# Ledger of designs, part 139: peptides against a protein of PDB entry 6B4J

Target 1, 315 residues: chain A of PDB entry 6B4J
Amino acid sequence: DITMQWYQQLQDASMQCVLTFEGLTNSKDSQAKKIKMDLQKAATIPVSQISTIAGSKLKEIFDKIHSLLSGKPVQSGGRSVSVTLNPQGLDFVQYKLAEKFVKQGEEEVASHHEAAFPIAVVASGIWELHPRVGDLILAHLHKKCPYSVPFYPTFKEGMALEDYQRMLGYQVKDSKVEQQDNFLKRMSGMIRLYAAIIQLRWPYGNRQEIHPHGLNHGWRWLAQILNMEPLSDVTATLLFDFLEVCGNALMKQYQVQFWKMLILIKEDYFPRIEAITSSGQMGSFIRLKQFLEKCLQHKDIPVPKGFLTSSFWRS

## One batch from the design tools (peptide; made by RFdiffusion4, then SolubleMPNN)

Design b1_p21_3_s4 (from b1_p21_3, 9 letters changed)
Fold by OpenDDE base, seed 4:
Structure b1_p21_3_s4 (fold): chain B 315 residues (1-315), chain A 21 residues (1-21)
Amino acid sequence: as target 1 above (315 residues)
Amino acid sequence: SDLEKELEELEKKLNERYEKL
């Protein structure tokens, strides 16, 4: 399976990255610990500061992240911080930065869907300049949300139930599995972030270059989902999330082919979702149904709430 | 690319099913 090979390659690259900075992470030296903490803060704090308020502030955050990744000193916590402070500093920062972008999908976007767009445009712009960060974003995303690949993890003989639940993306703490609503909320946030990344370009970059992970990957994602059996509650939820965020962009890009796909979803795939939907899961099902029906009726997909406008970039 | 093949297969499927669209 080509999709599974791609998944595994990204996971292997992520694991290799962790091994490359193990000396920094496991160091008992006080100076190394200080450097690690400073680098971690420098990588993660700017991402947490991303907001929907002003384009100028977003540019400052982007420039700070890019400067850090470029080996330039940046101010963090009142100190000058650089990846050059340790030989493993760059790998560590790239990994932690990528992890933080995915965490913002899992946490911030999960709670505030409109936050997907400012986070995604920064992530896309950084990915364009630093491809390794993009690969690590995918690796973190795929590990936390296998549905972003997409694939459904399978239970293997001898596997512990908790390990299987974790592979499915559930949090398991003290032998208690996460509630379904919380699980779906986190998965939704990550899918929405991904759907935003694949359609957004940093406006101050070289727009002549091809998007490093563009809408063609969104089209692939839909194709793969439609070739899979639906999963109860999950497929209806995430398909809605994906189409709400990037459906307008896909419509503009693929035009007639997009509408053929949307009709295929409504006529062929939707009944398969219905067949596995229980009475307790009707909320996600109804939401997807209403969205598809509205889009087909109006022959339009609305621009998603929170989409970045020209006025945002002038602020 | 592998992605291009997946896209082509999807397009073929869509065209076969919805030739009149």
Scores: peptide ipSAE 0.025, ipTM 0.667, DockQ to the pose 0.397
Fold by OpenDDE base, seed 3:
Structure b1_p21_3_s4 (fold): chain B 315 residues (1-315), chain A 21 residues (1-21)
Amino acid sequence: as target 1 above (315 residues)
Amino acid sequence: SDLEKELEELEKKLNERYEKL
């Protein structure tokens, strides 16, 4: 399976990255520990500062992240920090930055869907300039949300149930699995972030370049989802999340083909979702239904709430 | 690319099913 090969390749690359900076992470040296902490903060704090407030602030954050990744010193926590402080500094920062972007999907976007757009545009812009960060974003995203690949992890013989639950994206603490609502909320956030990334370009970059992971991957994602058996509650939830965020962009890009796909979802895939939806899970199903019906009726996909406008970039 | 093939296959499937669109 090509999709699974891609998944595994990204995971392998991520694991190799971890191995490359193991010396930094495992160092007992006081200076190395300090550098590690400073680099970690420098990589992650700017991402946490991303907000919908002003385009100018977003640009400052972007410039700071880009400067850090470019080997330039940046101010973090009142200190000058550079990836050049340690031979493994760049790899470590790239990994932690990518991890943090996905974490913002998992946490911030999960709670505030509009936050997907400012986070995504920074992530996209950084990805364009630093492809390795993009690969690591995918690796982290795929690991936390296999549905972003998409694939549904399968139970293997000899696997512990908890490990299987973790593979599915559930958090398991003290032998207690995460509640379904919390799980879906986190998955939704990550899918929404992904759907935003694939459609957004950093406005101050070279717009002549092809998006490093553009809408074609969104189209692929939909194609793959439609070729899979739906998973109860999950598929309906995430399909809605995806279409709500990037449906307008897909409509503009693929036009008639998008509408054909939307009809296919309604006519062919929707009954399959319905067949596996219990009475207690009808909420996600109904939400998807209403969305599809509305879009087909109006022959339009609304621009998602929180989409960055020209006015945002002038602020 | 593998992606392009997947897209083409999807488009083909869509076209076959919805010739009237």
Scores: peptide ipSAE 0.024, ipTM 0.664, DockQ to the pose 0.371; fails the geometry check
Fold by OpenDDE base, seed 5:
Order: structure tokens, then C-alpha cells, then sequence
Structure b1_p21_3_s4 (fold): chain B 315 residues (1-315), chain A 21 residues (1-21)
């Protein structure tokens, strides 16, 4: 399976990255610990500062992240911080930065769907300049949300139920599994972030370059989802999230083929979703149904709420 | 690429099943 090979390659690269900076992570030296903490803050704080307030602020954040990744000193917490402070500093920062982008998907975007766009445009722009960060974003995303690959983890003989639940993306703490609503909320946030990344380009970059992970991956994602048996509640939820965020962009890119895809979803895939949907799970199904019916009726997919306009970049 | 082949196969399937809209 090519998709699973790609998944595994990204996971392996992520694991190798962790091993590379293990010396920094495991150091008992006080100076090394200080450097680690400073680098971690420098990598993560700018991402947490991303907001929908002003394009100028977003540019400052982008420039700061890019400067850090380029080996330049940046101000963080009142200190000058550089990845050159430790031989493993760059790998560590790239990993933590990527992790933080995905975390903003599962937390911030999960709670505020419009936050997907400013986070995604920064992530996309950084990915364009720093491909390794992009690969690590995918690795973190895929691990937390296997549905972003997409694949559905399978229970294997001898596997602990908790481990299977974690593979599915559930948080399990103190032998308590996350509630389904919270799980779906986090998965929704990550899918929405991903759907935003694949369609957005940093406006101040080299627009002549090809998007490093563009809409073609969105089209592939849809194709793969439709080729899989649906999961109860999950498939309907995430398919809606994906289409709400990137459906307009896909419509513009793929035109008639996109509409054929929507018809295929309505005519062929809906019955399969319905067959596995319990009465208590009808909410996600109905939401997807209503969205698709509206889009097909109007022959249009609306621009998603929070989409960054030219006025945003002038602010 | 493998992705391009997958997309092409999907497009073929869509074209076979649905007439041009």
C-alpha cells in the first residue's frame, strides 16, 4: 500500500529526528537544559501568537520563525536565542515547531474553526522554505489523526485496547478514554488545518514555486476516503470538515470533476455512511447531507468563514 | 508519480460513471 508506505516513511523520519536531538533532550547539564527550554519557547511561542487580528502581525511571526530556522538569533522571552547554541538545536526546533502547528490544529482550530487559515498560511509558507518542517508537520498530523493520511488503524491480535484507542487518535489518560465528542472535535481541528494548508500559499514568498503539499493531495485524500469503508461518525464528521474548508478551492481547481465527486458522495457513499450511522450519530450525517445538498442545489461551495482576504494582508 | 496515477484512475472512474456535467 503506497499510502501506508508514505505514512511509515514520515514516521520513520520523525523518529530519526527525535534520535538526532536526544542528546539535547536527555542532557543533565544545566546549560543544555536552559538552551533546550529557550529553543522550545522560541519555536512554539510565535505559533501560539498567530491570530486573525492583522496581516502585519502574521508577517512578523513568519519572519521570526523563518529567522530562527535560518540560524539567525531571535528574541524570545527577553533573550537572544539561536539554533546554533547547540549542534542539535535546528533538528529540535524543526520538530517542536511542527509539533506546535499540529497542536494548534487539535486545540485552537478545534475550538475556533476560523483560526485554521492564519495558522495554515504560516505553516505553508514555512514549509515552502523549510521542507523538513513540512514533513514533520505531516508526521505529527498523521500520528495524531490517522484519518489525515487517510487510513483507519486496525485492531491486531494481542493489542491492548488502550493502545488501539491511541492509534485511532484517542487520548487515553489513567485508563480513561477520551469522550467521542472531544475526540471528534480534535480530529476536526486537525483536518480543518490540513485542508487549509493544502490550499494556502504565503503571499510574500516565491509564488512561482509549486506548493510543496497542494490541492492535489486534497484530491487524493478525498479519493482515498471514498475508497475506504466509512467509520461511524468519524467519516461523516471529517468529510464535512474537509469540504467546508477546502471545497471551494477544490471546486475552482477541479471544476466538473469536483462536482462528479460530490455526486458520487451523495449517491454512492451516503448510503454506506447511513448504514453504519446509529440514531445517536445522525447529527454528523445530517450536517454532511445538508451541506452537500445545498452545494449541489446552488452549484457552489461558499468560501469558508475565516478565509484570508486582501484586506487582511493590508492590515 | 503514484499520486498522479491515482488521480488519473479516479478521474477515469468518475468519467465512466458520470457524463460530463
Amino acid sequence: as target 1 above (315 residues)
Amino acid sequence: SDLEKELEELEKKLNERYEKL
Scores: peptide ipSAE 0.025, ipTM 0.672, DockQ to the pose 0.322
Fold by OpenDDE base, seed 1:
Structure b1_p21_3_s4 (fold): chain B 315 residues (1-315), chain A 21 residues (1-21)
Amino acid sequence: as target 1 above (315 residues)
Amino acid sequence: SDLEKELEELEKKLNERYEKL
């Protein structure tokens, strides 16, 4: 399976990255620990500062992240911080930055869906300039949300139930599995972030270049989902999240083929989702159904709430 | 690319089933 090969390649690259900076992460030296903390803060704090407030502030954040990744000193916590402070500094920062972008999907976007767009446009712009960060974003995303690949993890003989639950993306703490609603919120946030990344370009970059991970991956994702047997509650939820965020962009890009896809979902895929949906799980199914029916009736998919406009970039 | 092939196969399937929208 080509999709699973791609998944594994990204996971292997991520694991190799972790091994590369292991000396920095495992160091007992006080200076190395200080550098690690400073680099981690420099990588993650700017991402946490991303907001829908002003385009100018978003540009400042982008420039700071790019400067850090370019080996330039940046101010963080009142100190000058550079990836050159340690030979493993760049690899560590790239990994932690990518991890933080995915975490913002998992946490911030999960709670505030509109936050997907400013986070995604920064992530896309950084990915364009720093491809390794993009690969690490995918690796983190795929590990936390296998449905973003997409694939459904299978239980293997001899596997602990908790490990299987973690593979599915659930958090398990003290032998307690995460509640389904919290799980779905986190998965939704990550899918929404992904759907935003694949359609957005940093406006101050070279727009003549091809998007490093563009809408063609969105089309692939839909194709793969439709070729899979749906998972109860999960598939309906994430398909809705994906289409709400990037459906308008996909419609513009693929036109007639996009509408054929929506009809295929309505005619062929809905019955399959319905067949596995219990009475207590009808909410996600109904929401998807209503969304698709509305889009097909109006022959339009609305621009998602929070989509960045020209006025945002002038602020 | 492998992606292009997957997309072409999908498009073929869509065209075979839905000639007109």
Scores: peptide ipSAE 0.025, ipTM 0.675, DockQ to the pose 0.367

Design b1_p21_4_s1 (from b1_p21_4, 10 letters changed)
Fold by OpenDDE base, seed 3:
Structure b1_p21_4_s1 (fold): chain B 315 residues (1-315), chain A 21 residues (1-21)
Amino acid sequence: as target 1 above (315 residues)
Amino acid sequence: KKELEEIRKELKESLEELLKE
């Protein structure tokens, strides 16, 4: 399975990255620990500062992240911080930055769907300039949300139930599995972030360059989902999330082909979703159904709420 | 039914092309 090979390749790359900076992370030296913490803060704090408030602020955040990744000193916590402070600093920062972007999907976007767009545009812009960060974003995303690949992890003989639950993306703490609603909320956030990344370009970059992970991957994701058996509640939820965020962009890009895909979902895929949907899970199914029916009826997918406009960038 | 099968085929083909890139 090519998709699984891609997944594994990204995971392997991520693991290799971790191994590369183990010297920094496992160091008992006080100075190394300080550097590690400074680098971690420098990588993650700017991402947490991303907001929907002003385009100018996003530019400042972007410039700071880019400067850090470029080996330039940046101010963080009142200190000058540079990846050059340690030979493993760049790898560490790239990894932590990528992890933080995914965490913002998991947390911030999960709670505030509109937050997907400012986070995504920064992530996309950074990815364009720093491809390794993009690969690491995917690796983190895929690990936390296998449905972003997409694939459905399978239970293997001898596997502990908790490990299987974690593979599915559930958080398990103190032998308690995460509630389904919280799980879906986090998954939704990550999918929405992903759907935003693949359609957004940093406006201050070289627009002549091809998007490093563009809408073609959105098409791929949909095609893969539709070729899989649906998972109860999950598929309906995430398919809606994905289409709500990037459906308009996909419509514009793929036009007639996109509408054929929507018809396929409505006429062929829905019965399969319905067949596995319990009465208590009808909410997600109905939401998807209503969305698709509305889109098909109007022959339009609305621009998602929170989409960044020209006025945002002038602020 | 036939149209849907064609759509599925097209989607599958598009997927395969994308995965080769």
Scores: peptide ipSAE 0.211, ipTM 0.825, DockQ to the pose 0.761; fails the geometry check
Fold by OpenDDE base, seed 4:
Structure b1_p21_4_s1 (fold): chain B 315 residues (1-315), chain A 21 residues (1-21)
Amino acid sequence: as target 1 above (315 residues)
Amino acid sequence: KKELEEIRKELKESLEELLKE
């Protein structure tokens, strides 16, 4: 399976990255610990500062992240910080930065869907300049949300139930599995972030270059989902999230093919989703149904709430 | 039904092309 090979390659690359900076992370040396903490803060704090407030502020954040990744010193916590402070500093920062982007999907976007766009445009721009960060974003995303690949993890003989639950993306703490609503909320946030990344380009970059992970991957994702049996509650939820965020962009890109796909979802895939949807899960199904019916009726997919406009970049 | 099958085939072919890149 080509999709699973791709998944595994990204996971392997991520694991190799962790091994590369293990010396920094496991060091007991006081100076190394200080450097690690400074680098971690320098990588993650700017991402947490991303907001919908002003394009100028977003540019400052982008420039700071790019400077850090480029080996330039940046100010963090009142200190000058550089990846050159340790031979493993760059790999560590790339990994932690990518992890933080995915965490913002999992946490911030999950709670505030409109936050997907400013986070995604920064992530996309950084990915364009630093492809390794992009690969690590995918690796983190795929690990936390296998549905972003997409694939559905399978229970293997001899596997502990908790391990299987974790593979599915659930958090398990003190032998208690995460509530379904919280799980879906986190998955939704990550899918929404991904859907935003694949359609957005940093406006101050070289736009003549091909998007490093563009809308073709959105089309791939949809095609793969539709070729899979639906998963109870998950498929309806995430399909809606994905289409709400990037459906307009896909419509513009794929035109007639996009509408054929929507018709296929409505006429062929919906009954399959319905067949596995319990009465307690009808909310996600109904939401998807209403969305698709509205889109098909109007022959339009609305621009998602929070989409960045020209006015945002002038602020 | 026939039209839906054609659409499914087209999407599958499109997917295969994308996966080759």
Scores: peptide ipSAE 0.032, ipTM 0.730, DockQ to the pose 0.703
Fold by OpenDDE base, seed 1:
Structure b1_p21_4_s1 (fold): chain B 315 residues (1-315), chain A 21 residues (1-21)
Amino acid sequence: as target 1 above (315 residues)
Amino acid sequence: KKELEEIRKELKESLEELLKE
């Protein structure tokens, strides 16, 4: 399976990255520990500062991240920090930055769906300039949310139940599995972030260049989902999240093909979702149904709430 | 890049086939 090969390749690259900075991570030296912490803060704090408040602030954050990745010193926690402080500094920062973007999907976007857009536009812009960060974003995303690939992890013989639950994306702490609602909320956040990334370009870059991971991957994602048997609650939830965020962009890009796909979802795939939906899981199903019916009736998919406008970039 | 293009092509073709049915 080509999709699984791609998944594994990205995971292998991510694991290799971890190995490359292991010396920095595992160092007992006080100076190395300090550098590690400074680099980690420099990589992650700017991402946490991303907000919908002002385009100018977003530009400052972007420039700071880009400067750090470019080997320039940046101010963080009252200190000058550079990836040149350690030979493994760049690899470490790229990994931690990518991890933080995905974590913002998992946490911030999960709670505030509109946050997907400012986070995604920064991630997209950084990905354009730093392809390795993009690959690591995918690796982190795929590991936390297999449905972003998409694939549905299977139970293997001899696997512990907890390990299978983690593979599915559940958090397991003290032998307690995460509640379904919390799980779906986190998955939704990550899918929404992904759906935003594939459609957004940093406005201050060379927009004539091809998006490093553009809407064609959205089309791919939908194609793969439609070729899979649905999972109860999960498929309906994430399909809705994806279409709500990037459906308008896909409609504009693929036009007639998009509408044919949407009809296929409604007429062919949706009954398959219904067949596996229990009475207790009707919420996501009904939400998807209403969304599809509304879009087909109006022959339009609305621009998602929180989409960045020209006025945002002038602020 | 080539591998991603192959994935896209395969999935696109698969989707297009489904849309013809």
Scores: peptide ipSAE 0.040, ipTM 0.672, DockQ to the pose 0.090
Fold by OpenDDE base, seed 2:
Structure b1_p21_4_s1 (fold): chain B 315 residues (1-315), chain A 21 residues (1-21)
Amino acid sequence: as target 1 above (315 residues)
Amino acid sequence: KKELEEIRKELKESLEELLKE
């Protein structure tokens, strides 16, 4: 399976990255520990500062992240920080930065769906300039949300139930599995972030270049989902999240083909989702149904709430 | 039914093309 090979390649690259900076992370030297913490803060704090408030502030954050990745010194926590402070500094920062972008999907976007767009446009712009960060974003995303690949992890012989639950994306703490609503909320946030990344370009970059991970991957994702058996509650939830965020962009890109796909979802895939939907899960199903019916009726997919406008970039 | 089958085929072919790149 080519999809699984791609998944595994990204995971392997991520693991190799971790091994590369192991010396920095495992060092007992006080100076190395200080450098590690400074680099970690320099990588993650700017991402946490991303907001929907002003385009100018978003540009400042982008420039800071790009400067850090380019080996330039940046101010963080009142100190000058550079990836050149340690030979493993760049790899460490790229990894932690990518991890933080995915965490913002998992946490911030999960709670505030509109936050997907400013986070995604920064991530996309950084990915364009630093492809390794993009690969690491995918690796972190795929590991936390296998549905972003998409694939459904299978229970293997001899596997512990908790490990299987973790593979499915559930958090398991003290032998307690995460509640379904919290799980779906986190998965939704990550899918929404991904759906935003694949359609957004940093406006101050070279837009003549091809998007490093563009809408073709959105089409791929949908095609793969539709070729899979639906998973109870998960498929309806994430399909809605994905289409709400990037459906308008896909419609514009693929036009007639996109509408054929929506008809296929409505006429062929919905009955399959319905067949596995319990009475307690009707909320996600109904939401998807209403969305698709409205879109098909109006022959339009609305621009998602929180989409970045020209006025945002002038602020 | 025939139309849906054609759509499925087109989507599958599109997926295969994307995976080759």
Scores: peptide ipSAE 0.210, ipTM 0.829, DockQ to the pose 0.686

